Peptides against a protein of PDB entry 6MBK. Designs and how they scored, part 111

Target 1, 240 residues: chain A of PDB entry 6MBK
Amino acid sequence: GFEMVNFKEEGFGLRATRDIKAEELFLWVPRKLLMTVESAKNSVLGPLYSQDRILQAMGNIALAFHLLCERASPNSFWQPYIQTLPSEYDTPLYFEEDEVRYLQSTQAIHDVFSQYKNTARQYAYFYKVIQTHPHANKLPLKDSFTYEDYRWAVSSVMTRQNQIPTEDGSRVTLALIPLWDMCNHTNGLITTGYNLEDDRCECVALQDFRAGEQIYIFYGTRSNAEFVIHSGFFFDNNSH

## One batch from the design tools (peptide; made by RFdiffusion4, then SolubleMPNN)

Design b2_p12_6_s3 (from b2_p12_6, 4 letters changed)
Fold by OpenDDE base, seed 4:
Structure b2_p12_6_s3 (fold): chain B 240 residues (1-240), chain A 12 residues (1-12)
Amino acid sequence: as target 1 above (240 residues)
Amino acid sequence: SLIPVVHDFTPV
């Protein structure tokens, strides 16, 4: 088994409560527990989603709005998950002026500036949509939708969104995976798969973990620059 | 068989 622990430097993570062997299935998350584009469509956001081309075209933005709507809903099924999310991130949207200046010496600066411009434009667009669209009237965002809200939501999604199959396996969709995404990251191999027969995410251990050790996962291969841009994460020894 | 679950790095 495992338990959620607040690690001083890394925030929330998972700790092994027993010895776990490499490749052992130690964690699974059924589809019904995931925040997906489909769950967004089936939520209070559904009517707006059905009428907004940007939400339809960009599943990550749909997830961001889903996350905001659920955060603003006291009775949301995902409240326990949402409460574990950081209030702030190390992503570019949270960079201080000096951090941005430092990145000017890197090729990442173009993507950072793109992120700033896109996020600002999206916020302005959706602020207007929320204020004027008939299907936005029932959203909990109607009277409280700040740039900080949007920045947080998109940063949450950018750091945590995963590709999973649709229920019928015919397409790929996006999901936030509660509990699983509380694992902090290390370099390695992808050890999470989706089991369509059981309709669940299945995570096997990347390595042996002893009782009391933090469980780390690997979620994808990117350069350090790409990790900084997309996740605010950096590996000194990342060879990719 | 399992379908790999991977982080999506597509920005907003």
Scores: peptide ipSAE 0.593, ipTM 0.945, DockQ to the pose 0.940
Fold by OpenDDE base, seed 3:
Structure b2_p12_6_s3 (fold): chain B 240 residues (1-240), chain A 12 residues (1-12)
Amino acid sequence: as target 1 above (240 residues)
Amino acid sequence: SLIPVVHDFTPV
């Protein structure tokens, strides 16, 4: 077993409550608990999704709007998960002027400016869509859609979105994985897979963990520079 | 067999 704990340096993570062996299946999450592009299509967002080309083309933006709609819905199934998400992020969209000025001496500044420009343009586009499109009238965010809301939602998605198969296994889609995404990260091998027969994410232990130790996972390969742009952090001894 | 679950690093 495991439990959620607030660690001194890493923040929230999972701690083992018993000894866990390497390669042991210790965590699984059924599809019905995931926030996916499909669950977005099946939600109050569905009618708008079916009419907007950008939502259809960009699954990450669809997930961002799904998060905003569910956050604004008191009876949402995902309220317990959404309440565990940070209210702010250390990503470039939250950088202060001095932090941006520091990056001006690096090549990363171009990616930061691109992200700012794209996010602002998307917000302006969807603000107009939400105000004018008939299918937007039923959205719980209709009268409360700020840049800060959008910035939070896209930052949540960028830091937590994962590739999983569709239910029939024919395509790849995007998902937020509750409970699993509470694990902090380390270098290693991917130990999370999707079981199509049981329709669930399955995570096996990267190494032996003793009772009381923090459980770490490896979620993908990226350079430290890319991690800063994407997630606002560096990994010590990154193998890339 | 399991299909690997990986983080998507594509920005918005």
Scores: peptide ipSAE 0.559, ipTM 0.938, DockQ to the pose 0.897
Fold by OpenDDE base, seed 5:
Structure b2_p12_6_s3 (fold): chain B 240 residues (1-240), chain A 12 residues (1-12)
Amino acid sequence: as target 1 above (240 residues)
Amino acid sequence: SLIPVVHDFTPV
């Protein structure tokens, strides 16, 4: 009921090919199609993951390296997804000097500098790990791991990572959700849930969409994410 | 019961 389209100004998005009703399940993505911390652990990155405390402690970094490894793998299952990702981002790590100077007048500058510093330190750390660790020898990125690669990967993850349950539902993990994350965003309610029984992400329509209209979703606000982390998923209304 | 899927805003 939808197709991927390159919209002017908005980039890639999903367009309805038929009328879609509000609350209609129009999109689902099985776990096996997701890029998760678990899929990272089960990939070529797995041996290194098992030995590196930072990868173990920081699921977002694990996803970033998973993304880099898969990008560097011509036969990766996720190549079609990865090729749809932006090559650059409008995130702080890509800010020009003038943009950073502008931010110096704002409170955001401290967070930006922190992000720059952390990202640079992480890159330096992992550059050394990739060059020296025995389990890094077979990584497809071993001979090609630049700061630009790392910046891209972490920016991709930061802009697209989602909280989903583990397969057993006992914990929360991080995932990139192919196809679903092609939807552009609007204000509204979270209409994506994880179905543990069918082991898939399920997205219902935020509103009625007519054939030919762009499909928008709402992925949440920071406050919603914090609420979920602290209070659990008390979404009363998505009791389907 | 669906578990809401939310974007994680945690930086690296």
Scores: peptide ipSAE 0.580, ipTM 0.939, DockQ to the pose 0.606
Fold by OpenDDE base, seed 1:
Structure b2_p12_6_s3 (fold): chain B 240 residues (1-240), chain A 12 residues (1-12)
Amino acid sequence: as target 1 above (240 residues)
Amino acid sequence: SLIPVVHDFTPV
């Protein structure tokens, strides 16, 4: 009931190919199609993950490396997804000098500088790890790991990472959700939930969409994310 | 019965 379209102003998005009713389950993505911390552990990155404390402690960084490894793998299952990702982002890590200078007068500058410093330190750390760690020898990025690669990967993750349950529902993990994350965002209610019984993400329509209309979703606010983190997966607006 | 899927805003 939908197709990928390059919209002039918004870039890639999803367009309805038929009428979709509000609350209709129009999109689902099984766990096996997700890029998760678990899929990272089960990939060529797994041996390194098992021995690196930072990868283990920071699921977002694990996803970033997973993304880089899969991008560098011609036969990766996720190649079609990865090819849809932007090559650059409007994140602070991509700010031009003039943008940074403008922000120097604002409170946001501290967060920007923090991101720069953290990302640079992480890159330096992992560059050394990739060059020296025995389990890095199998990584397709071993001979090609630049700051630009890392910047891209972490920006991809920061903009697209989602909280989902582990397979047993006992914990929260991070996932990139292919196809679903192609939806552009609007304000509204969270209409995406994880179905543990069927082991899939399920997205219901936020509103009626006519054939030919762009499909928008709401992935949450910081407040919603914090609520989920602190209150578990009990969110009143998504109780189906 | 669905567990909300939300974006994680935690930076690296």
Scores: peptide ipSAE 0.613, ipTM 0.945, DockQ to the pose 0.603; fails the geometry check

Design b2_p12_6_s4 (from b2_p12_6 with R7H Y9F F12V)
Fold by OpenDDE base, seed 3:
Structure b2_p12_6_s4 (fold): chain B 240 residues (1-240), chain A 12 residues (1-12)
Amino acid sequence: as target 1 above (240 residues)
Amino acid sequence: SLIPVLHDFTPV
């Protein structure tokens, strides 16, 4: 077993409530609990998705709008998960002028400016779509769609989106994985897989964890620069 | 066999 805990330096994470052995299946999340491009299509966003080429081409933007629609829906199934998400992020879209000036001496500045430009252009496009498209009239965000809303949603997706198989296993889709995404990062191997037979994400322990220890997972091999740009943090023990 | 679940670091 495990529990959600606020750790002093890492923030929210998962703590073992018993001894967990390496390679033990300690956590699984069924597809029905995931926020996916498919769940976006099946939501109030579905009619607009079916008519907008950008939503269809960019699963990450579809997830961002799905997240905004569900956040604005008091009876959303995902309210308990959404309430665990940060209200703000330490990612480039939230950088102050002094932080941007510091990065001007680095190669990362080009990626930061690209994110700013792309996010602003997307917001301007979708603001017009939300105001003018007939299928947007039923969206709970119709009269409340700000740049701050969009910035939050794309930052949430950028930091938490995962590749999983479609239900039939024929394609790859994008998903937010509740509970699992509360695990903090460490060096190691990918220990999360998708079980198509049981239609669930399965996470096995990277190492032995004792009762009371924080449970870590490995998100993937990245440089510190990539983590800053995509996740807003540095990892000193990163192998790259 | 399990299909690896990969965090997608692609920016929007």
Scores: peptide ipSAE 0.419, ipTM 0.908, DockQ to the pose 0.894
Fold by OpenDDE base, seed 2:
Structure b2_p12_6_s4 (fold): chain B 240 residues (1-240), chain A 12 residues (1-12)
Amino acid sequence: as target 1 above (240 residues)
Amino acid sequence: SLIPVLHDFTPV
């Protein structure tokens, strides 16, 4: 009931091909289609992951390297998804000198500088790892790993990473959710949950959408996420 | 029952 469309001002988004009612389950994404820490471990990155303490400790960095490896792999299953990702982001890592100078008078400058320093240190660390570690030899990025690559990957992850349960529901892991994350943001309520029985992300419509309208979702805020975790969450029409 | 899918705001 939807299609991918390149909107003039908003870039890629989803458009309804039929009328969709509020709270209707219109979109689901099985675990096998997600880019997860587990799929990273099961990829060409797996041997390096098993030997690197930072990749093991920081699932977001593991996802960033997974994204880079898959981008560099012509036959990657995720190529169609990766091609829809922005080439640049409105994150601090992409701020121009004038934007940074403007922020120097604000408290935000400390967070910006922190992100720059952390990302630069991580890049320097992993550049050395990729050049010297035996398990890095099979990585498709072995001979092409730039700061721009790393900046793009971490920005992609920071803007799109989601918490989902592990397959057994015992823990929380990180995932990029293809197709679902093509929905542009609007204000509202969280309408996406994980169905462990069917092992899939399920998204219900935030509102009525008519055929031809863009479909929006609410990505949430930190405060809203904390509220949902504390109060619990269920869909009104959820029989599961 | 569904487990909410939440964006992770933890910076890299």
Scores: peptide ipSAE 0.479, ipTM 0.919, DockQ to the pose 0.587; fails the geometry check
Fold by OpenDDE base, seed 5:
Structure b2_p12_6_s4 (fold): chain B 240 residues (1-240), chain A 12 residues (1-12)
Amino acid sequence: as target 1 above (240 residues)
Amino acid sequence: SLIPVLHDFTPV
């Protein structure tokens, strides 16, 4: 149906290996393949998670630490996914001084500075936790936890996290969706949902794609992208 | 690549 390709201008993406029709279910990702808050809790991070209130309260930070732990684990199931992630991001946490100076003329500067401050504070907090907490002793990142690591993980989660239902559908949780998040963006409708019966993310084709064409999806709002649980596909204008 | 967005990581 599709293959992973490194496109020169767009980076990694998916290319159709056959003709795909609009609304065809061409891609699905079972829950077991997702990096979720639950998978973080069930990982080597679990003992620390169970005792740290910030990890418990902030699923995005839990995912960030999950990424870091799995990246530092040579035998991690998610290594193939993690290796496809950018090493750096075009997010505010990576802005150069000149870019920040440019933003001083914009309303975004306050949010950028807030993000810098919050991220730095979180790093300082968790650095201390990792160094001192008994349940941190076995974390693969214990001796290699830098601000750059944390910045990378936060930026990875920030750009890729999605809201999905819990297994029982009673709540929402956060997830990174391997393979699916490799699709590059185009304008259109949200064509990804979660099938609770089959316990998987499902993506239907936004349009017809011919063999050899890049498959694009509409991300919608990528800040905690909300998957449609009950109402089918929705159009969220990402033009904000 | 995914579109970069601002997201709140403010500690609770």
Scores: peptide ipSAE 0.037, ipTM 0.673, DockQ to the pose 0.089; fails the geometry check
Fold by OpenDDE base, seed 4:
Structure b2_p12_6_s4 (fold): chain B 240 residues (1-240), chain A 12 residues (1-12)
Amino acid sequence: as target 1 above (240 residues)
Amino acid sequence: SLIPVLHDFTPV
């Protein structure tokens, strides 16, 4: 019902190949296709994850390193997804000096500085871990772990991570949702949920789309990740 | 029933 297309101004997006009706389930992504904390634990990162307290405590950092490891792995299952990700972001970590100076007049400056300090500290910590920890020896990023790499991964996760239920539904975990997160944003209502019975993310159409139209979804207010924005995805129609 | 999928933009 859809195809991936590179739109000139918006980058990669999804285009309808047929008419899609509002509330129609047009896109689903099984758990096995997601990049999750669990998939990170089951990857080449797993041995290090099992020994590093920060990776264990911070699922977002685990996802960032998972993303970096998979990016550096030519045979990664997620290469097609990773290649669709922006190379740069409009997040605070990418702000130019003038943008930061402008923000000094705003309340956001504290969050920006916090992000800078935290990211720098994390990079310094993990640089040392990667260089010295025995379980880091097999990581494909060992000889090429730059601040730019880490900034990119952190920004990718910050802008794209989602909370989903664990397989048993008892807890929440973090996930990147390939294909789904390629949908560009429009104003509207959240139309994505997780179906535990089928163990998949499900997205219903926000509106009618005709064949050939770009499919937009509402991600909530994705402002620059200066603020903690929790956007809940709720299906109004609990028929599933 | 679907469980809502929540975007988490919590800074790292």
Scores: peptide ipSAE 0.067, ipTM 0.748, DockQ to the pose 0.635

Design b2_p12_7_s1 (from b2_p12_7, 4 letters changed)
Fold by OpenDDE base, seed 4:
Structure b2_p12_7_s1 (fold): chain B 240 residues (1-240), chain A 12 residues (1-12)
Amino acid sequence: as target 1 above (240 residues)
Amino acid sequence: ALVPVLHDFTPV
């Protein structure tokens, strides 16, 4: 077993309530609990999604809007998850002027600028869509869609999106994995997979954890440059 | 079969 704990320096994380052995399946998350492109399509966003080519082509943007719509919905199933998300991120979109100036000496600067430009363009596009598209009138964000909202949503998705198989296993889709993504990062090996037979994400312990210890997982090796470069929207070629 | 779940940090 495990429990959610607010760690002072790391924010929310998972703590073991008993001894967990290495390679023990300690955490699983059924598909029905995930925020996916499919759940976005089946939400209040669905009508707009069906008419907007960018939402259809970019699953990460679909997830960002799904996250915003659910955040604005008091009765959303995902409210408990959304409330655990950071209000701000250490992503390039939150960099101060001095941080950006520091990065000018690095190869990452081009990717940072690209991310800023792309995010700004997307916001401007979707602001217009939300103001003018008939299917946007049903969105809870219709009268409140700021750049800060969009920046937060895309940063949430950038830092938390995962590739999982579709239900039939024929394609890959994007998902936010509640509870699992509360595990903080440590060095190691990927210990999470998707079990198609049981239709769930499965996480095995990276190492032995004793009762009372924080449970860490490995997110993968990413350089700061890769984090900057890869922090953004994935073109979902599999949305069709 | 278990399919690996990977964090995807792909830029826009």
Scores: peptide ipSAE 0.036, ipTM 0.710, DockQ to the pose 0.784; fails the geometry check
Fold by OpenDDE base, seed 1:
Structure b2_p12_7_s1 (fold): chain B 240 residues (1-240), chain A 12 residues (1-12)
Amino acid sequence: as target 1 above (240 residues)
Amino acid sequence: ALVPVLHDFTPV
């Protein structure tokens, strides 16, 4: 019912290949296809995860390292997904000097500086961990872990991470949702849920989409300022 | 019932 398309202005998105009606379940993604904290624990990262307190405490960082490990693994199941991710982002971690200067007059500057500081500190910490920890020897990034790698992974996670239930529904975990996260944003209501019975993410259409139209979803209520900080873009028609 | 899937915009 849909296909991946590179839209000139919006980058990759999903296009309907048939008419899709509002509220129609047009897209679902089983848990086994998600990149989660759990899949990170079950990957080559697992041994390090089990011994590093920061990875255990910060699921987003665990996802970032999972993403880096899988990117560096030619046989990764997620290679097709990873290849669809931007190589660079418009997030604050990628801001040029002029963009940072522009934000100096705004409240956002504090968040930008916080991101820079935190990311740099995290990188320094994990660089040492990767160099010294016995379980890091198995990581495909052992000999290649740059700040640029980490910045990319953190930005990927920051822009794409989602809260989903654990398999038993008892807790919330973090996930990257392949294919689904290719939907670009529009105003509306959240139309994605997790079906615990079928163990999958389910997305229903926000509106009617005709064949050939781009399929949009609503990421949540955010100001443009929050989009800049967290998603790296402005949405001109953002009513929030 | 579906559990809403929520984007997590929490900075790292």
Scores: peptide ipSAE 0.279, ipTM 0.857, DockQ to the pose 0.916
Fold by OpenDDE base, seed 5:
Structure b2_p12_7_s1 (fold): chain B 240 residues (1-240), chain A 12 residues (1-12)
Amino acid sequence: as target 1 above (240 residues)
Amino acid sequence: ALVPVLHDFTPV
């Protein structure tokens, strides 16, 4: 087993409560517990989603709004998860003026400015949508939708969104994976897969973990195709 | 068969 622990430097993480062996399935998260584009469509956001082309085209924005709606809902199923999320992020949208000035000498500044510009434009667009669209009237965020809210939501999504299959396996969708995303990052191989038969995310241990050790996982950056071709699914910890 | 779960860092 494992337990959630607040580590001083890393924030929330998972700690092993027993010895866990490499490749052991120690964590699984059923689809019903995930925050997905589909769950966004099935939420209070659904009516607006069905009418807004940007929400339909950009699953990450749909997740951001889903996160905001659920955060603003005291009885949301995801409240325990949302309360574990950082209130601020070390993402470009939170950079201080001095950090931005430092980056002016780098190529990264163009990406930072692009993010600022895009996020601001999106906020302005959706602020107007929320104020004027009939299907926005029932959103719990209608009277409380600030740039800070939007910045937080998109930063939460950018740092935590994952590609998973749709229920029928025909397409890829986006998901936030509660509990699993509490695992802090380490170098290694992807050890998380989606089991379509059981309709759940499954995480196997990257290495042996002893009782009391923090459980780390690797957040891969590769496409599915690149990953399958180059890395395989499991870390073959054949210590010969 | 498991489908790999991939973190997506694509900006919004």
Scores: peptide ipSAE 0.324, ipTM 0.872, DockQ to the pose 0.580
Fold by OpenDDE base, seed 3:
Structure b2_p12_7_s1 (fold): chain B 240 residues (1-240), chain A 12 residues (1-12)
Amino acid sequence: as target 1 above (240 residues)
Amino acid sequence: ALVPVLHDFTPV
């Protein structure tokens, strides 16, 4: 029904290969394809996760380390997905000195400095953990854990993490959603949800798309200025 | 590509 295409102005996106009707389920991603806090626990990171309080308390950091471990693993199931991720980001952690200087006249500078400070502290903490903790010895990043690696992983998670239900639906967890996160997004109605019965992320078309047209996924009203954590899952309890 | 949403990595 669709193919990945590099659009000149918008970057990577999905193009329809057939006519897609409004409200048609055109894209789904089973839980087994997601990078989640649970998949991190079940990976080579699992033993360290079970003993580190920060990894346990901060699912976003767990995902960042999961990305780093899988990137460093040539046989990782997620290699095709990881290769689609940007090598650099337009996040505060990548701001040049001149960009930071420009922000010094704004309140945004405090948020930038906070991110730098927190990320640096986290890196220093986990560098020590990776060097000293027995369960870190088997991590593929044991001998190659740089600040640049951590900055990349943090920025990847910051820009792509989503809230999804746990397998039993009792709690919310964090996930990266391969294939789905390749779509270009615009302001509109949220057409992405999670189907617990089929255990998959589901996306329906907001409008008709013809073969050859780019498929846009609509998120709710985002002001570009608001760091709105779009956890893309509005569980509309549509009891219909 | 997804509009970059900056999520907080501040320890809660």
Scores: peptide ipSAE 0.051, ipTM 0.744, DockQ to the pose 0.106

